# Peptides against a protein of PDB entry 6RGO: the designs that were tried, part 291

Target 1, 392 residues: chain A of PDB entry 6RGO
Amino acid sequence: MALKLLGFNQDATCFSVISSNKGVTIYNCDPFGKCFELEKSTSNDEELDFLVEMLFSTSLIAVVDKTIGASKRKKLKIVNTKRKATICELTFPHEIMDVIMNRKIICVVLKSDQIFVYDISCMKLLRTIDVRGEKLKSTSKFRNSEAVGDIGVRVSLSTDNNSILCYSSYSKSDKENAPLNDIVVFDALKCIQINVLPAVHQSNIVCIACSPDGMLMATASEKGTIIRVFKTIDTENDEPILVNEFRRGSRPSRISEMKFNHDNTLLACVGESDTIHIFALPVTTTEADANEDDTLQQSSHSLSSSINGLQYISKGLANRFGKIIVSKIPTQSQQRHVAYIKIPENAKYRIGFPKDTTNTIHICGEDGNYLVYSIPRNEVGPCTLVKSNTFD

## One batch from the design tools (peptide; made by RFdiffusion4, then SolubleMPNN)

Design b2_p24_4_s3 (from b2_p24_4, 7 letters changed)
Fold by OpenDDE base, seed 2:
Structure b2_p24_4_s3 (fold): chain B 392 residues (1-392), chain A 24 residues (1-24)
Amino acid sequence: as target 1 above (392 residues)
Amino acid sequence: EKPSEPSEEEIKELQKLLEEEEKE
């Protein structure tokens, strides 16, 4: 049977799949098993396509039927999984491309490059973000979105209640075909733009991950060779703070998903390659806990691997025209993965980090494998398989 | 065009679901 992965929920307690014969199925990770099924509404042999976003492990899901011919691609359904009932239906002017949520906010991304921000508690529209409208001061015709079906606005939302929304925006370049290579950081609750990171890549951004706390974001372009990690809110002299630059590989390969773990110590990426890469982030010691005198001499042998001082050559060449050129970290200072998982080349995988175990990763494949891996702490190497299950 | 708005009944059912999930 053809499986299509929809992904993990925010805390990796559940994942969702499309089965060609059954419709949408949600699996619980532990104990492993089916927890919800949404039956196929049509008897047609049409290829099923859905968006499903879960609110953590709750009975609330957002569903969009994207199946060709279904005429439902503009409809968002809020479903109570315990009741197996649609409890709310919203119709949009354009096709829904993505849906993301947390406990406070639902964001709906349209094919029109609009983001609709809703208060989840009442489905009140808080904001419409028109990512094209900021560009409309130039007579740039609507890109005939027909040609490259995969270039659109990308979004990521913090899983916390602060509801930090990161989205890709069009560069202010006078080019008719300006890339989606800017990032906007937006407070979705207050409806305020917090930050703008210009030209974070040379090509369109195709993947964004926000950290659970909203303090970090990771970005990847169509090339998928370099991943950049930035602070979302903090700036230095009104300039974006680049925390890390990771090299996934030398060969171009699309990254489909990235995720931070719950303590912001790891970033995982998956895509069209045979390898899930896991990168270590520097632990931001908040200076605040330096004052409690608690004498527990646990000799943490910090293996001070002499990662020689990355001189932040914050030579921001502020050229006279206020274009923040994110200073390219020298290729020599680009970090590699600390851990990896080998996956089948022909199987799409999705990733999730469980909340309770910061060194564990959940993965699932369109091959019908659900796998739990342990991530090595102090060595560069393969992850260790801890648990495996199969699904259909 | 604007998106549709939910009915008062849909809002009540949604609020009831969220209140049930906040108690677990």
Scores: peptide ipSAE 0.516, ipTM 0.939, DockQ to the pose 0.900
Fold by OpenDDE base, seed 3:
Parts: C-alpha cells; sequence; structure tokens
Structure b2_p24_4_s3 (fold): chain B 392 residues (1-392), chain A 24 residues (1-24)
C-alpha cells in the first residue's frame, strides 16, 4: 500500500499517516496502536494528500484535504477526534501549504507567501504576515506554480507557550528572483518582529526547526550539506548569533525535517539520504539555575570553535539591520554527527523526540516501520534499535 | 481577500475542547 507520512506531534507521542485505502490514520507510540482514523470522503482511486497537525496528545487536530481535484485545498478544519466531528471550518483566499500549532497559536501558510497567525483559544486572527509585501510593489507575478519547484515560505514554531515563529523571507536584493534565504524571528503572541537574519544561506532555505523553548533555530538550504544553528534573540553579550555549523554530508541532498530534543542538547535531521544524522549541541547554560551543587563533571571539552565570523556592519539606515553573517565559515569549524541511523534508500522518514527520554528518538517510515532508537552518549556511532512496530 | 471567521458556536465548541484537554 502507498503510505505517505505526515509526521509526529510536538512530543512524539503520536504520528500521522495517509493510507491510500483508509485515509488519514493517527497512531499512538506507547502503547503502539491506532487512536484515530479519518475515512476517505470519496471512493475514487485518487491520490490522497492531506495536511494534519495534531495538538500534542489532545483530541484537537487541524486538517486540510489537499487531494488532487479536491476544491478543499483552501479549507482548514479543526476536528475533535474523540467526537469524530469538525468543530470549526475556516476558508482561505489561497491554497494552504502548511499548518503549525502549539497550545496558544495556529499558523496557516498560504501559497501566496502569506502567514496567518491565530489565537487558538478563539480562532481570532492576530496577524497576517505578507512575506512578499516587504518587497517593492513590482508586479512580481505569483511564482508560476509549475516552474519554481517545491520552494515556498518555510515556518517553524516553538512548542512552548512563548510561541516563537521562525520563517523564511526574501532577501532585499534588487533581483526579481531574490532567494528565500533570510530568516525572520517573530513573537506570535505579541505580534512583533524580534529579529531578522539576512542571507543565512546562499540559496533558498528549505528546512527550518525551532527549539521547544524558541531560543534556538536550525536552518538548511537546498544543498542540505550544511546545517546552521542560530540564537533567535540577540544576547547583550557580544556572542555570535551563529552558535553551530554542522556538516550533514559532502553531496547535495534535500533535508525534509529537522528536530531539536526537549533539552536542546541534540539536533536530528532526515531527508532524501539513507542516513538520519544526530548532532550534539553545546549546553546553553542559562545563568539562572547555577545555584544547585550538582558536581556532575561536565567534561567541557570546550571545542573552542573560534567562529571568527567577520561581522561586516553595513552603515545603512538606522533600523537594527542584523549582523551580516559571512557565510564563509572555515571548514575546520564544521562539526559532524555524533550519532546516526541507517534507513532504506528512497524511504521517506519522519523524526520526533519524546519529552521524557532526551537520548531516545522516534522515527517512522513510508515502508510501514515505527522504530525507537537509543542515542549513544559517550561514543560516536550508530543508534541502537530498542523497539519496532509495523503499520499499514 | 480575508479568510472566513468562525461562528460563535464553533468558538464555544473549540473552547470546550481545550478546557477538557487541560483537565486530563
Amino acid sequence: as target 1 above (392 residues)
Amino acid sequence: EKPSEPSEEEIKELQKLLEEEEKE
């Protein structure tokens, strides 16, 4: 059967799949089993396509029917899974490309490069972000949907209540075809722009991950060879906003998903390659909890990656023009993975980190495998398979 | 063009769902 993976929820307690025969199925991870099914609305052998975003382990899901030929691509449905009922339906002016949520916020991304930010508690529209509207009123025809491949606005939202939204934006270059290589950091609750990171890659950004606390973000370009990790907020200390640069590989390969674990110690990435890569992050000591005496010998192997990023301050207009991150970080500062998982070639996988076990990763494949791996702590090497289940 | 707005009934049903899930 053709399976299409939709992904894990925020805490990796559930994952969603499209089955060509059944429609949308949600699986619980522990105990493993089906917890919800959304039946096909049509008996036709049409290729099913859906967006499904689940709110943690709750009975709330957001659903968009994107099936070929369906007029429903502009409709967001909020569904109560316990009642099997649509409780809210919103219609948008353009096709929905992505939906992301936490306990406070729903973000809806349209094909028009607009982001609609909602208060989940009342479905009140807080903000419309027009990612194109910041460019000059030049008659930039809508990207002819056929010629420019799967390049659109990418978003990630913190899973906490701070609701930090990171999204890709167009560089201010006078070129008609400016790349989506800027990042905007946005407080979705206060509806304020926090930061702008210009030209974080040389090509379009195709993957973004926000940390659960919203303090870090990871980015990957179309090349998928380098992953960059940034602070979302400028610290008062002259610390570089670029905190890590990871090398996934030497060959170009699309990264489809990245995730931080719940304590910001690990970043995982998956995509078109035969390998899930897991990177170690430096523990950002927030100064606050320095009081408890737990003498765990942090072997601070201070890999003093002297990120001598030459900050060219362009002397332009008086607004906070973000520090130009000079993209020529020396290859010597690029860290490799600390752990990996081998997956079947051409199998699409999704990743999730469970909340309670920071050294465990959940993965699921379009091959019908749900797998739990243990991540090695003291060695660079393969992850160990702990649990396996199959789904159809 | 603007998105549609939810009805008062849809908002009440959504609020009830969120309140039920905060108690579990």
Scores: peptide ipSAE 0.504, ipTM 0.936, DockQ to the pose 0.907
Fold by OpenDDE base, seed 1:
Structure b2_p24_4_s3 (fold): chain B 392 residues (1-392), chain A 24 residues (1-24)
Amino acid sequence: as target 1 above (392 residues)
Amino acid sequence: EKPSEPSEEEIKELQKLLEEEEKE
């Protein structure tokens, strides 16, 4: 049977899949098992397409049936999984492209490049963000909407109550075909724009991840070769702070998903490649614990040669992207440990970080595998498989 | 065009669900 992955919830306690025969199925991770099923409304052999966003491990899910007809693609259903009932239905003017939520906010992304921000407690519309309208205010030229294929507005929301929303926006270039290569940082609760990161990539942004606390964001372009990590709120001299730049690979490959772990020490990425990459982030030592004079004699073993290549790229790009202040990552902490997981070629996988185990990653595949891996912290190498389950 | 608005009944059912999940 063809499986289509919908992904993990915010805390990686559950994941959702589309089964061609059943419809939407939600699995619990621990104990592993099926916890909910949404039956398909049609007997047709049509390829099922859904959006499903869960509110953590709760009985609240947001569902969009994208399978058949332009009308269904415009409807958001809020479903109580315990009652198996739709408790709220909202209709939008355009097709729904994405839905994200936390305990305070629901964001609905439309094909029109609009983001609708709702207070979850009452489904009150707090803000309509018109990413296209903002472009039209900054650039005199209308983009004909039809011809730009899979490239739409991308969003990510912090899982905390601060509700930091990061979204891709159009660059201010007078070019008719301005890329979606700016990032806007938005306080979704207060409905205030906090920051704008201009031209974070040369091409359209196709993947964004916000950290759970909303203090960091990761971005990847259509090329998927470079991942950039920025501070969301903090600026240096009114300029964006680039905290990390990672190279996933030398060959172009689409990144489909990125996630931070709960303590902001790891960033994972997955996509069309045979490899999930896990990058170590520098621990931002809060100034308080700098007093313990722990003379850890770091044995200077030979990994120095591969890292020098990354330093040269950072200096050259900092000069071309003039205003992005690369925070001086201390040269000693530049041993960016990278872990990896090998996955089957052309298998779509999704990733999640559990809250209680910062060195563990959950993954699931369209091959019907749910896998739990331990992440090495002090070495570059493969992750260790801890648990495996299968689903249909 | 504006999105539809939820009914007062839908809002009450949603609030009840959120209040039930905050107690677990």
Scores: peptide ipSAE 0.511, ipTM 0.938, DockQ to the pose 0.905
Fold by OpenDDE base, seed 4:
Structure b2_p24_4_s3 (fold): chain B 392 residues (1-392), chain A 24 residues (1-24)
Amino acid sequence: as target 1 above (392 residues)
Amino acid sequence: EKPSEPSEEEIKELQKLLEEEEKE
């Protein structure tokens, strides 16, 4: 059967798949099993296409049926999985491209490059973000690129209640073909733009991940060779802080998903390559207030592998055109993966980090494999398979 | 164009769902 992966929920306790014969199925990761099925509404052998965003392990899902007709593709359904009932239906002016949520916010991304930000508690529209800005509203040139289905606004939302929204935006260029290579950081609760990271890549951003706490973001372009990690909120001299630059590979390969673990120590990426890459992040010492007292000498022999990650504070050389080019970290200082997972070639995989085990990664494939891997801490190497299940 | 707005009944049913999930 053709499986299509929708992804993991925010805490990797569940994942969603489309089965051509059944419709949408949600699996629980532990104990492994089906927890919800949304039956196929059509008897036809039509290829099913859905968006499904689950609110953690709750009975709340957001569903968009993209299978048939322009009308259905504009409808967001909030479904109670326990009741198997649609409890709310919203219709949008344009096709829904993505839906992301946390406990406070739902963001709906449209083909119009609009982001609708909702308060989940009442489905009140808090903000409409027009990524094209007012000038491009009049150009009904929706890129009729049926063929380039994957160039659009990308979004990621923090899983915490701070609800930091990172989205790709068009670089300030008078060119109709401006790349989506800027990042905007947005407080989705307050509806305030916090930060703008200009030209974080040379080409369109195709993948964004926000950390669970919203303090970090990872970005990848259509080249997928370099992953950049930035601070979301903090700036240095009004310039974006590049924390890390990772090299996924030498060959271009699309990154479909990136995830931070729950303590911001790891970043995983998956895509069209035969390899899931896991990168170590420097522990951002939050300057927790220096309350003096507790001398607990936890002699954690952190094997400080001397990642003399020179904090290349890439002072963005504002070139003569006011474009902050994130100064290319010298290719020699590009960190490689600390761990990896080999996956079947041509199998699409999704990734998730469970909350309780910072060194564990969940993966699922369109090959029908759900796999749990242990990530090595002290050495660079392959992850160890801990658990495997199959689904259909 | 503006998206549709949920009905008061849909909002109440959504709120009920969220309140049930916060208690588990």
Scores: peptide ipSAE 0.513, ipTM 0.938, DockQ to the pose 0.897

Design b2_p24_4_s4 (from b2_p24_4, 7 letters changed)
Fold by OpenDDE base, seed 3:
Structure b2_p24_4_s4 (fold): chain B 392 residues (1-392), chain A 24 residues (1-24)
Amino acid sequence: as target 1 above (392 residues)
Amino acid sequence: EKPSEPSEEEIKELQKLLEEIEKE
């Protein structure tokens, strides 16, 4: 049967899939089993498509029926899974492309390149973000749906209550076909734009991940060869906003998903390649809770890669304050993965990091495999399979 | 065009669900 993966929830305790025979199924990871099923409303042999966003391991889900020919692609349903009931329905002016949430905020992304930000507690609209801005009032050329491929506004939301929203935006270049290569960082609670990162890639951004705490953001372009990690907020210290540059590979390959682990020590990526890559992040010691006692000798074997890299001031686009955000990091200073998982070619996989085990990764495939891997700590190499389950 | 707004009953059912979630 054709499975389509929707993804893991925020803490990787559950994952959701579309089964062609049943509809939407949510699986619990531990103990492994079905926890919810949404039956398909029609007996038609139509290819089912859904958005499902789950609020952690709770009974609250957001659902969009995206099935082709369905008049429902503009409707967001909030469902109580324990009652099997729709408790709220919102209709949007355009097709819903994405839905993300945390305990405070729901963000709805439309095909119109609009982001609607809601307070989850009352479904009050806090902000409409128009990513195209005022320039497109004149040229009613909506992206002709056929020719401009799966390039759209990408979003990621912090899983914490700070609710840091990162989204891709159009470069201010006077070209009619400006790339989606800027990033905006937005406080979704206060409804304030806190940062703008211009031209973080040369081409369209197709994948964004926010850290759980909202302090870091990872980006990948349509080329998918380089992953960049940024601080979301300018620190008062003259530290570069670009904190890491990782090389996934030499060949172009789309990255479909990236995730930080819960302590910001690891970044994983998955996509069209036969390999999930896991990268180590430097531990940003926030100076705050250096209380004395836990002398756990983290033998930080700082591989002091002496970044004596000459700042080749390539004319990167300065932000509004003249800071160059993207220096050309020399190809020699590009970090590789510390760990990897081999996956079947052409199988789509999703990734999630469980909260309680920072060196464990959950993965699920359209091949019907749910797999738990241990990440090696002291060596560069393959992850070890710890647990496996199958689903249909 | 603006999105639809939830009804008072939908808001009340949502708030009840969120209160149930905060107790788990």
Scores: peptide ipSAE 0.624, ipTM 0.964, DockQ to the pose 0.906
Fold by OpenDDE base, seed 1:
Structure b2_p24_4_s4 (fold): chain B 392 residues (1-392), chain A 24 residues (1-24)
Amino acid sequence: as target 1 above (392 residues)
Amino acid sequence: EKPSEPSEEEIKELQKLLEEIEKE
């Protein structure tokens, strides 16, 4: 049977899949098992497509039926899974491309490059963000949206109550074909723009991840070779702070998903490659813990040679990307441990970080595998498989 | 064009669900 992955919820306690025969199925991770099913409403042999966004491990889900030919692609349904009932239905002027939520906010992304921000408590529209309208204010030229493939506005929302929304925006370049390579950081509760990161990549941004606390964001372009990590709110001399730059690979490959763990120490990425990559982030020592004289013995072992190549690239690129201040990555934190998981070629996988175990990653595949891996902290190497389950 | 607005009944059912979630 063809499975299509929808992904994990915010805390990786559940994941959702589309089964060609059943419709949408939600699985609990621990104990592993089916917890909800949304029945297929149509007898047609049409390829099922859905958006499903869960509110953590609760009975609240947002659902969009994106199946081809369906007028339902403009409808957001809020469903109570315990009652198996739609409790709210909203209709939008354009096709829904994405839905993200936390305990306070629902964001709905349309094919029109509009983001609708709602207060979840009353479904009140707080803000309409018109990413095209903002572009048209900066550039007099209409882009016909139909011709540029899978490139649309990308969004990520913090899972905390601060509700930091990161979205891709059009560059202010006078070029008719301005890329979606700017990032806007938006306080979704206060409905204010708090930061703008110009030209974070040379090409369109196709993947964004916000940290759970909203303090960090990761970005990847359509090339998928470089991942950049920025501070969301903080600036140095009114310029964006680049915290990290990671190389996923030498060959172009689409990144489909990125996630931070709950303590901002790890960033995982997955996509069209045979490898899930997990990058170590520098622990931002908050100034408070500087008093413990922990004599970290310099085990001086020989991994120095490969890391020096990444430093030279960072200095040369910082000058070309103009105004992005590369935070002085402490020379001691240069040992960026990278972990990896090998996955089948062409298998689509999704990733999630559980809240309670910062060194554990959950993954699921369209091959019907749900896998739990332990992440090595002190070495570069493969993750260790801890648990496996299968689903249909 | 604007999105549709929820009915008062839909808002009430949503609020009831959120109150149930806050008690779990």
Scores: peptide ipSAE 0.625, ipTM 0.964, DockQ to the pose 0.880
Fold by OpenDDE base, seed 2:
Structure b2_p24_4_s4 (fold): chain B 392 residues (1-392), chain A 24 residues (1-24)
Amino acid sequence: as target 1 above (392 residues)
Amino acid sequence: EKPSEPSEEEIKELQKLLEEIEKE
């Protein structure tokens, strides 16, 4: 059977797949098994295409049927999985490209480069973000949207209630084909722009991940060779804070998904390559816990691996024209992966981090494998397979 | 063009589902 992966939910307790013969199936990770099926509404041998976004492990899902006709591709259905019923249907002016949610917010991304932000509690429209309209204000030139069909607005939402939305925006360059290489950080609850990170890559951003708490953001371009991690809210002298720059590889390869673990200590990436890469992030010690004098002498063998401190070369060459040139971290200071998983060539995989085990990663493949790996803590090396299941 | 708005019945069914989710 042809499987198409839809991905994990926010806490990696469930994942969703399209089966060509059955429609949408949702699997529970532990105990492993089918928890929901959405039957194919049509007897036609047409290739099934769906968007499915889950609200964690709850009975609330958002579904878009992209299989048949232009009208269905503009419809968002909210489904109660316990009742197997559509409880809300919204129609949009353009094709839906992506849907993301948390406990407070639903964001709907359209082919028109519009983001619709909804209050989930009543499906009230809080904001329309017109990414194309912001480009027009800056460049006076419409991008013909008929250009290379895979370049659109990318979004990521924090899984917490703070509802930090990160999205790609067009650079203010007078070029007719301005890249989607700016990032906007948006408070989806307050409907305010918090930050703008200009020109974070040289080419279009194709993958964004927000941390669960919304404090960090990872970005990758069409090249997929470098991943950048930024603070979302915090700035230094009104400039974006680059926390890390990771090198996935020297060869171009598209990154399809990135995820932070729940404590912001790891970033994983997957895509068209035979390898899932896992990177270590510096633990941001919040200064607040320094005052409780609790004398537990647990011998932290600080493996002082001499990661020579990234000298913040805060050579902000703030040249007079407000172009924040994100200072290229010298190629020598680019960190490599700390762990990896080998996956079959040509198999598409999705990734998720479970909440309760920060050193465990869940992966699933279009090959019908659901795999749980342990991530090594103190060494650079392969992840260890802990559990495997198959699905159809 | 604007997106459609949910009906009052759809909002009530959604609110009921969210209240069920908050109790789990």
Scores: peptide ipSAE 0.627, ipTM 0.964, DockQ to the pose 0.879
Fold by OpenDDE base, seed 4:
Structure b2_p24_4_s4 (fold): chain B 392 residues (1-392), chain A 24 residues (1-24)
Amino acid sequence: as target 1 above (392 residues)
Amino acid sequence: EKPSEPSEEEIKELQKLLEEIEKE
């Protein structure tokens, strides 16, 4: 059967899939099994497409029926999975492209490059973010619908209550075809723009991940060769802090998803390649808890392989046009993966990090495999398969 | 154009679900 992966929830305790014959199915990861099914409302042989965003392992899901020809592509449904009932329905002026949530916020991304930020507790609209800004008023030229499916505003939301929203924005170039290569960091609760990272890639950003705590973001362009990790809030001399630059590969390959683990020590990426890459991040010691208690010399010789990642504090070279270009870390200082998983070629996979096991990754494939891997700590190498299940 | 607003009944059903989730 043709499966389409929707992804893992925030803590990788569940994942959702579209089955062509059944509709949406949500699986629990442990114990492995079906926990919810949304039946196909139409008997038609139409290719089903849905957005499903879960609120962790709860009975709250947001659902958008994106099936072609459906008037429902503009409708967000909040569903109580225990009751199998739609409890709230919102209609948007444009097609819904993405939905993300945490315990406080729902963000709805439209094809119009608008982000609607809602307080989940009352579905009150807190903010409409127009990513095109005033340029939308003049250019009624919606890019012709067919080729546009892949180039839109990307978003990621912190899974914590701080609700840090990272989104791609258009560069301040006067060109009608400005790339979506800026990042905006937004406090979704306070509705305040915190930071702007200009021109983080040369081409459109196609993937963003926010860390669970909202302190880090990862970005990848349509080239998918380089992943950049930035601090979200912190700046150095009003300049963005580039924490890491990772090389996924030498060949262009789209990255479909990136995830941080819950302690911000790992970043995983998946996409069109036969390989999930896992990168090690420097432990961001928050300098805060320098409380005095000097004593306990626990000599745990953790073989911290001193990845002397030269913190190239790339002072943004303001180019002659006042655009800060994140200085390219020299290709020689680009870190590679510390771990990897080989996946079948042409199988789409999704990734998730469980909360309780920082060195474990959950993956699921459109091949019907749910796999749990252990990530090596002390060596660069393949992940070890710990558990496998199949789904249909 | 603005999105639709939820009804008071939809808000109550949502709040009830959130209160059930906070007790789990």
Scores: peptide ipSAE 0.625, ipTM 0.964, DockQ to the pose 0.891

